# Ledger of designs, part 190: peptides against a protein of PDB entry 4HTP

Target 1, 231 residues: chain A of PDB entry 4HTP
Amino acid sequence: SQTVASHVPFADLCSTLERIQKSKGRAEKIRHFREFLDSWRKFHDALHKNHKDVTDSFYPAMRLILPQLERERMAYGIKETMLAKLYIELLNLPRDGKDALKLLNYRTPTGTHGDAGDFAMIAYFVLKPRCLQKGSLTIQQVNDLLDSIASNNSAKRKDLIKKSLLQLITQSSALEQKWLIRMIIKDLKLGVSQQTIFSVFHNDAAELHNVTTDLEKVCRQLHDPSVGLSD

## One batch from the design tools (peptide; made by RFdiffusion4, then SolubleMPNN)

Design b2_p26_5_s2 (from b2_p26_5, 14 letters changed)
Fold by OpenDDE base, seed 2:
Structure b2_p26_5_s2 (fold): chain B 231 residues (1-231), chain A 26 residues (1-26)
Amino acid sequence: as target 1 above (231 residues)
Amino acid sequence: SFEEYRKEREERLEKKIKELEEEEKK
């Protein structure tokens, strides 16, 4: 069955997240998230116009926006050091070069952009002149690759983990990779709370999540903002 | 600009909706 996530470019989510992060005020951050969510719901209604009782929901996007609440997908087993080494290899960076050292020593202030400790931002600047301007992955494809990584981590298949990571990296822009790294590390730094995201999604979302701790259930049951839990 | 991107996304979404509607009529 076709899902909304199979039609939404990952680039669109990343651009929305970038707008949210760059926005200074809470109201502006909320507006950008709401616009993306509304567009998603409108597309859902069009895609499923003739189909009742679909299981499709905002969950594929929500689990990337709130990766710390992920319970279905097991741990990736990926750290910044692993990604640094992978980028050095993939980009053929000199091991003793400036860019390789920036990636490996991401916690040390280099004095340039104040991005000390933010591996995703350091990676972004290294990737920007070297990667595709526009990625080709959908949200569904990104989730499929992340599922593969988690599954192979559980199975201790390091070679297959690397394969999936390479596919993510080679098919993504520098901006998309910045956000992908933050999703894997489970820290988006959006400047909005989990409570704010839930409140914009649905009035009952925070309560339902507090009871169930199931993000998919929250997205499915509260897909319609006009239908409450008591309905 | 952020506004240009939003407009482009909306236009792409509208185009996809129209394409889906045309496919349902076949």
Scores: peptide ipSAE 0.037, ipTM 0.535, DockQ to the pose 0.604; fails the geometry check
Fold by OpenDDE base, seed 1:
Structure b2_p26_5_s2 (fold): chain B 231 residues (1-231), chain A 26 residues (1-26)
Amino acid sequence: as target 1 above (231 residues)
Amino acid sequence: SFEEYRKEREERLEKKIKELEEEEKK
C-alpha cells in the first residue's frame, strides 16, 4: 500500500530538524515542526482521498523525531566508535590524520567549532567536503534500512549491518548523515521537549502515550487533530 | 531564508498533489 513516507524525501525532514535546532526561541522551533506536520497531513489527505480505512500515519516520521521512544525496533548495537571506524575506512582517511583523530577522539575539545562531545557535528564537518550535496532516500527507505540494522544486530550479523550502513551513507548528504547519526544514537539536541512535540501533534498525544507507550498507536489514533480520545 | 524554504516546500507539495490528481483521472 502507498504511504506518505514513501513520497517524502529524508532531506526534507533533515532540513526541518536543522531549522528547529538553529532557532533560538520555543515559538520558532514549534513553527518549523508544525509546518512540516501540516504539509504531511495535507499530502496524506491527497494520497488517500478515495480510501477511508487506511493505517498510514505520521509514525514513520515521528519515530525518527522521537527515537528514544522507539519500542518496535530492537537495539542497533551501534556506538560512536563504530561509526568513527566505519567513516575512516569508507573515506580512506589517514589513521594518524587530523580528521580520523577528530572522529575517534570526539569527546576532546578541538577548539574549532565548540562541538566537543557531539559526534554528529564532528562527522558533519568531515563529511561536508567529501559527500553528495543531495541525498536520494525517502523516509520509508531510511526506516527500512534501520529495521535491517536492528534485525541483523539481533542475529549477530555484523557484515550485514555494515552493508546497510554503507547504503545509508552513500545515498545521503553530509547534513542528512548528521541527523541520521543523531537518530541512531537517540539524541537529536533539538532544544524542545518530548511534551512540546506531542502537544503540537495532538492535545491528547501525551496522555495516550503515557498509557500505551506505543508511538504508532498515538500517531494512528490521533491522526486528526480535531478528533480526541473520547470521540 | 525561512520564507524561501516555506515557499519551496509548498510549491513541491502542490506539484505532488497535482500529479496525484492527474493519476486519479486516468
Scores: peptide ipSAE 0.023, ipTM 0.517, DockQ to the pose 0.665
Fold by OpenDDE base, seed 3:
Structure b2_p26_5_s2 (fold): chain B 231 residues (1-231), chain A 26 residues (1-26)
Amino acid sequence: as target 1 above (231 residues)
Amino acid sequence: SFEEYRKEREERLEKKIKELEEEEKK
């Protein structure tokens, strides 16, 4: 069955997240998230116009926006050091070069941007002059690759983990990779709380999540913002 | 610009919606 996530570019989510992060005020952050969500719901209604009771929901996006609440897939087993080494290899960076050292020593303030401790930002600046300007992945494809990584981590298939990571990296812009890294590390640094994300999604979302701890159930049952839990 | 990107996204979504609607009429 067709899903909204199979039609939405991952770049669109990343651009939304970037706008949220750059926004200073809570209201502006909320606006950017709401605009993305409304577009998603509108597209859902069009895509599923002739199909009632579909299981498709905002879940594919929500699990990337709130990766710390992910319960369906197992741990990725990926740390910043692994990603640093992978980028050095993939980009053929000199091991003693400035960019390789920045990635490996991401916790030490060595740059002018003050990005110490934020590996994703350091990676972004290294990737920006070297990567595609526009990615080709959909949200569905990103989730499929992340599922593969988690599954292969559980199975201790390191070679297949690397393969899936390479697919993500080679098909993503520097900006998309910045956000992908943050999703994998499970720290988006949006400057907006989980509670705020839930409240914008649906008035009953926080309550349902507190009871069920099931993000998919929250997205599915509360897909319509006008239909509450008691309805 | 982010604004241009948003506009492009909206146009793409509208185009996709229209294409889906046309396919459903066939």
Scores: peptide ipSAE 0.026, ipTM 0.568, DockQ to the pose 0.501
Fold by OpenDDE base, seed 5:
Structure b2_p26_5_s2 (fold): chain B 231 residues (1-231), chain A 26 residues (1-26)
Amino acid sequence: as target 1 above (231 residues)
Amino acid sequence: SFEEYRKEREERLEKKIKELEEEEKK
C-alpha cells in the first residue's frame, strides 16, 4: 500500500532531528518539528486525495521520534557493545586501533569533543570519513528493517539480525547512522520533552496517549490538527 | 557534502508536494 513514509527519505527526518538538536531555544526546536510535520500532512492530503478512509498517518515517523513509547515492536536486543563490535568488523578496523578502542570504550573521555558516554556521536566521527555521503532509505524501509531486527531477536536468529543491520548501515550516511543508533538505543537527546512533541502534533495528543498508551491510535485519530477528540 | 545532499532532498520533497497540490486544484 502507498504510504507517506514510503516517499519520505530517512535523511529528511534525520536532517530535521539534527536541526532540532542544534537549536538552543524551545521555539526554534518547535519550528523545525512543525515544518516537517506540516510537510508530511500536506503530502498526505495530496497522496490520498481520492481515498478518504486510509489508515496511513504520521505514526511511521512518530515512532522513530519517540522510540521510548514504542509498544508494537518488540525489543531489538541491541546494545552499544554489539554495535561497536559490528562496526569494527564491517569497517575492518584494527582491534587495537584508536577508532576501535573509541567505540568499545565509548564511556571513557578519550576524545577532544567531550562526547563521552554518547555512543552515537563517537560512532558518527568514526563513520564520517568511511561511509557513503548519500543515504537511500525511506522511513518505511527503516521501519521494515527495524521490525525485522525485533522479530529475529525474538526468534534468536542472530544471522538475520546482522543481515538487517548491514542493510541499514550500508545504505545510510554517517549522520543518518548517528540518529538510527539513537533510535535503537531509544535516546534521541533532542532537548525537547515528549509533551512538547505531542503538543505540536495535536492539542489532545498527550491526553489521548496517556489513556490509550497507543502511539498509532494517537496518530490516526488526531491526524487532523483542527479536529479534536470531542468533535 | 552531506548537508548539501540533505538540502537537495528536502527541496525536492517540497517541490513534489507543491506539484501535487497544484494538480489537485485543477
Scores: peptide ipSAE 0.024, ipTM 0.517, DockQ to the pose 0.199

Design b2_p26_5_s3 (from b2_p26_5, 9 letters changed)
Fold by OpenDDE base, seed 3:
Structure b2_p26_5_s3 (fold): chain B 231 residues (1-231), chain A 26 residues (1-26)
Amino acid sequence: as target 1 above (231 residues)
Amino acid sequence: SFEEYRQEVEEKLEERIEELEEEEEE
């Protein structure tokens, strides 16, 4: 069966996240998230117009927005140092060069942008002049690749992990990779709380999540913003 | 603008829906 996530470009999620991050006020952050969510729900209604009982939900996006709440997917086993080495190799960066050193020493304030300690931002600036302008991945494809990474990490298949990472990287813009890195590291730095994200999604979302700790159940049961837990 | 982005996202989603509808009719 077709899912909303199979049709939504990963770039659209990343653009939304970028807008949320750049927004100073809570209200503006909420607005950007709400617009993406409303667009998703509208698309869902259109896609599933003839199918009232579907398991499709906002879950594929929500698990990328709140990656710290992921419970279905096992650990990736990926750290910043691994990504740094991968980028140096993939981009053929001189090991003693400025960009390679920035990636390896991302915690040291060597840059003019004040992005010390944020590997994703350091990577973004290295990638921006070198990567595709627009990615080709859908949200579903990103999740499939992340599932593959987690599964292969559990199976200790390092080569297959690298293969899936390379597929993610080569099909993503610098901006998409910035957000992908943050999703993998499980720190989006949106400047909005988990509770705020849940409150925008559905009034009962925080409560249901507190009881179930199941993000997919939250997204499925509370897909309709007008239908509460008690209904 | 925010509205332009929403419109752009909505337009892209609408275009994709239209493409899917056309593909199903084919």
Scores: peptide ipSAE 0.125, ipTM 0.613, DockQ to the pose 0.697; fails the geometry check
Fold by OpenDDE base, seed 1:
Structure b2_p26_5_s3 (fold): chain B 231 residues (1-231), chain A 26 residues (1-26)
Amino acid sequence: as target 1 above (231 residues)
Amino acid sequence: SFEEYRQEVEEKLEERIEELEEEEEE
């Protein structure tokens, strides 16, 4: 079955998240999220114009925006130190070089940008001169690869985890990888609360999530902003 | 600008919708 997520580039989500992060005011942050959501809903209506009963929803995007609320996918087993070692290997960085040391010692303020403790930002600056300018992955493909990582972590198949990570990395820009890292680590640093994201999505979203703890149910049942829980 | 981004995203979305509609009509 066709899904919206299979047609939306991961780059579009990352560009939206980047705009939200750079915005200073709450109202501007909300606007960027609302515009992405409205575009998604518009595309959903067009894609499914001849089908009334579809299970497709905003869930594939929402689980990447609120990764701390993920309950379907098991733990990745990935930490910053693992990613640092992977990038050093993949990019063939000298182990005693400046860039390798920045990745390994990401908690120590070594740079002028004040990004100490934010591994994703450190990685971004290392990747920017070395990666492709435009990624090729859809939101669906990103979720499929993340599912593979979680499944293989549960099965203790480290080689297959590395394979899926390499597929993500080689098909993503530096900006997309910055956001992918934050999704895996489960800290987007958007400057907006979970409550704000839910309130923009639907008036009843926070309440339904508090009862069910099921992000997919929230996205499916409250897909239409005009239809409430009591309806 | 944000307006330019909206317009670009809307244009790309419209192009994708048109492509899907053309594929459904073939």
Scores: peptide ipSAE 0.049, ipTM 0.560, DockQ to the pose 0.743; fails the geometry check
Fold by OpenDDE base, seed 2:
Structure b2_p26_5_s3 (fold): chain B 231 residues (1-231), chain A 26 residues (1-26)
Amino acid sequence: as target 1 above (231 residues)
Amino acid sequence: SFEEYRQEVEEKLEERIEELEEEEEE
């Protein structure tokens, strides 16, 4: 079945997240999220015009925006040190070189950009001169690869985990990888609360999530902002 | 940019809607 997520580039979500992160005010952050959400809902209505009973929803995007609320996908088993080693290998970085040491010692203040402890930002600067300018992955493809990683982690298939990570890395820009890393680590640093994201999505979203703890149900049942929980 | 993409998505969506409308008329 056709899904909105199969048509939305991952780059668009990442660009939206980047705008939200860079915005100083709550109102501006909300605006960027609302614009993406409204575009998604419009696309959904158009894509499913002839199909009234669809299970498609904002869930594929929402689970990437609120990765700490993920309950369907098992643990990735990926830490910053694993990603650092993978990037050193993939990019053929000298192990004693400046960039390799930055990735491995990401918690140590380097004094330049204040990025100490933010592995994703350190990775971004290493990747920027070395990666594609534009990625080719859709939100659906990113979720499929993340599902593969989680499944293979559960199955202890390290080789297949590496394969899926390599696919994510080689088909993504430096900016997309920055956000992908933050999604995997489950810390987006958007500067907006979960409550704010839910309030923008639907007035009843926070309440429904508090009861169900099921992000997919929240996205599906409250897909229409005009239809309440009691309706 | 996201705006460029929104435009591309809107264009692709419009094309797909037109295709679906044509398929329903057959």
Scores: peptide ipSAE 0.258, ipTM 0.634, DockQ to the pose 0.283; fails the geometry check
Fold by OpenDDE base, seed 4:
Structure b2_p26_5_s3 (fold): chain B 231 residues (1-231), chain A 26 residues (1-26)
Amino acid sequence: as target 1 above (231 residues)
Amino acid sequence: SFEEYRQEVEEKLEERIEELEEEEEE
């Protein structure tokens, strides 16, 4: 069956996250998230207008926005050092060159921009002149590839992990990769709490999540903001 | 509509990319 996530470009989510991150005020951060969520819900209604009782929900996006709450997908087994080495290989960066050293020594301040310790930002600047301007992946495709990575990590299939990572990287812009890295590392640095995200999604979302610890159930049961838990 | 949102998101993405470039040059 068709899902909203199969129609939403990953770039759209990344742009929303970028707006949230750069917004200084809580109100502006909330606005950007709400706008994305509202667009998703409206599209859902349009896509599923002739279908009752669909299981489709905001879950595919929510699990990328709150990756620390992921319980369905197993651990990726990916760290910054692994990604650094992969990028050096893929981009044919000289190992002793400036860009390779930036990636490997991401915790050490190498510039004036204060990006020390944020591997995703360092990667962004290295990738920007070398990657696609616009990615081609949907949210569904990103989740499928991340599922593959987690599954293959559990199975200790390092070669297949690399293959899925290559597919993500080669089909993503530098900005999309910045956010993808943060999703994998499970630190988006949005400047909004989990509680705020839940409160914007649905008034009962935090409560239901506290009881179930199941993000998919939260997204599915509370898909309609006007229908509560007691409804 | 979702399409209207997509157009807005794309425009703002371009603006943000430009801003990040300016931040890198400073």
Scores: peptide ipSAE 0.276, ipTM 0.613, DockQ to the pose 0.032; fails the geometry check

Design b2_p26_5_s4 (from b2_p26_5, 16 letters changed)
Fold by OpenDDE base, seed 3:
Structure b2_p26_5_s4 (fold): chain B 231 residues (1-231), chain A 26 residues (1-26)
Amino acid sequence: as target 1 above (231 residues)
Amino acid sequence: SFEEYRRERERRLEEKIEELRRKEAE
């Protein structure tokens, strides 16, 4: 069945997240998220116009925006050090070179941008001159690849994990990879709380999540912002 | 600008909807 996520470029989500992160005020952060959400809902209505009772929802995006609340997908088993080594290999960076050392020593203030401790930002600057300007992945494809990584981690299939990571990396811009890394590490650094994200999504979202701890259920049951839990 | 971004998003969305409708009609 067709889903909204299969039609939304991952780049579009990343651009939204970038705008949220760069916004100083809470109101502006909320605005950017709301606009993305509204566009999603509008597309959903158009896509499913002739189909009632679809299971499609904002869940594919929400689980990337709030990755710490992911309960369906198991652990990736991926840390910054693994990603650093992968990038060094993939980009053929000299092992003793400046960029390789930046990735490996991401916790030390070796960079000019003050991004110490933020591996995703360090990776971004290394990737920017070396990667595609525009990615080709949809949100659905990103989730499929992340599902593969988690499944293969559970199965201890390291080679297949690497394969899926390479697919993500080679089909993503530097900006998309920055956000992908943050999704994998489960720290987006948006400067907006979980409660705020839920409140923008639906007035009852926080309450339903507190009871169920099921992000998919929250997205499905509260898909319509005008229909509450008591309705 | 933010407004330009939103307008472009809406335009792309409309184009995709039209494309989907055309494919369903074929």
Scores: peptide ipSAE 0.140, ipTM 0.599, DockQ to the pose 0.684; fails the geometry check
Fold by OpenDDE base, seed 4:
Structure b2_p26_5_s4 (fold): chain B 231 residues (1-231), chain A 26 residues (1-26)
Amino acid sequence: as target 1 above (231 residues)
Amino acid sequence: SFEEYRRERERRLEEKIEELRRKEAE
């Protein structure tokens, strides 16, 4: 079945997240999120204009924006150290080189950037001069690969985990990888609360999530901002 | 600007919608 997520570039989500992160004011952060959401809803309406009872929703994006609320996927089993080693291998970085050491010792203040402890930012600066400028993945494809990683982690198939990670990395820009890392680690550092994200999505979203803890259900049932829980 | 970003996003979505419509018509 056709989904909005299968048509939305992952780069578009990452650009939105980047704008939110860089915005200083709460209102500006909200505007960027609202813009993305509104665009998504408009596209949904167009895509499903002649279709009834669709299950498609904002869930594919929401689960990446609020990865700490993910309940469908099992654990990825991926830590910063694994990613560091993978990047060193993939980029053929000298083991004793500055960039390799930055990745491995990401908790230690090193370099000109005050990004100590933020692996994703450290990775970004290492990747920026080395990666493609524009990724090719859709939100659906990213979710499919993340599903694969989680499934294979559960099955202890390390080879297939690496394969899926390589697909993600090789088809993503440095900026997209920064956000992908944050999604995997489940810390986006947006500077906006979960409650704010829910409030922008739908007035009843926080309440429904508090009761159900089901992010997909929240996204499906409250897809229309004009239709409340009591309707 | 923010407005330019929004317009560009809308344009890209509209183009994609049109592409889908063309494919359905074939």
Scores: peptide ipSAE 0.027, ipTM 0.548, DockQ to the pose 0.743
Fold by OpenDDE base, seed 1:
Structure b2_p26_5_s4 (fold): chain B 231 residues (1-231), chain A 26 residues (1-26)
Amino acid sequence: as target 1 above (231 residues)
Amino acid sequence: SFEEYRRERERRLEEKIEELRRKEAE
């Protein structure tokens, strides 16, 4: 069956997250998230107009927005140091060069941007002048590749992990990779709380998640903002 | 497409902003 996530470009989610991060006020941050969510729900209604019993929901996007709450896939086994080494190799950066040292020593950046400890931002600036291709991945494709990484990590298949990471990197813009890194590391730095995200999604979302700890169940049962837990 | 829904919403927002600007100028 077709899903909304199979039609939504990953770039659209990343642009929304970028707008949220750049916004200073809580109200403006909420507005950007609400706009993306509303577009998703409208598209869902159009896509599934003639189908009453669908399991499709906002879950594919929600699990990327709240990666700390992921329970379906196992750990990636990926840290900043591994990503740094991968980028140095992929971009053929000199090991003693400025950009390689920035990636490896991301906790003490020598740059003027004040991004100390934010590996994703450091990676973004290294990637920006080098990424020539526009991103082409959908949200579903991103999740499929992340599932592959987690599965191969559990099976200790390091070569296959690298293969999936290369597929993500080579099909993503610098901005998309910035957010992908933050999703893998499980720290988006949006400036909004988990509770705020749930409250915008559905009034009962925080309560249902506290009881079930199942993000997919929350997204499926509370897909309609007008239907509560007691209904 | 999803992009069509997004573009339509952006268009509506721009129209509303223009309407508000016209009212403030009156």
Scores: peptide ipSAE 0.210, ipTM 0.576, DockQ to the pose 0.036
Fold by OpenDDE base, seed 2:
Structure b2_p26_5_s4 (fold): chain B 231 residues (1-231), chain A 26 residues (1-26)
Amino acid sequence: as target 1 above (231 residues)
Amino acid sequence: SFEEYRRERERRLEEKIEELRRKEAE
């Protein structure tokens, strides 16, 4: 099926998230999100110009921006320790080396960046000199791989989980992996509330989500910012 | 810059849409 998400690079979302995180003011954070959303809606209109009643929506991106609201896929079963071990293996890091120890002991403060407790940031600095400069994954592909991970976790297929994780890792930049980790752990640290994200998306989004708890329905029903719940 | 990236992305997406439309018309 033709979707916006199949055309949007995951790197674009990550760059947007990075800008939001780095922005100090609420207004600036909102601006970056709004710009991404507007671009998405414009592309949707262009892609589906000759097609009515499409089910495509902002949902593929929204579920990555608000991963704590994910209800469609099951739990990943992935923790920081698992990722640390995977990176040590994949990058062939000495187990008693500085970088391996940073990943394993990510909660311990180190004097360098003050990133204690933020595994994704620690991983980023380890990955930066070792990974691709640009990733190749689309938002759709990322979601497909995450779906695979969740499904295989439910099926207790650890080997297939590892396979999907390796695909994500090997096809992503260090920056993309930082955000991917945060999506998996379900903490983006954007500095904006869920309510703010919904309010920017649609005036009725928070209300509809409170009633339905279905992020996809919110994205589909409120795809057009000019059409409200009562319309 | 991110803005440059966005502009380039938009251009590529527009081109891809046009390509898809041409293929659907065939």
Scores: peptide ipSAE 0.095, ipTM 0.559, DockQ to the pose 0.351

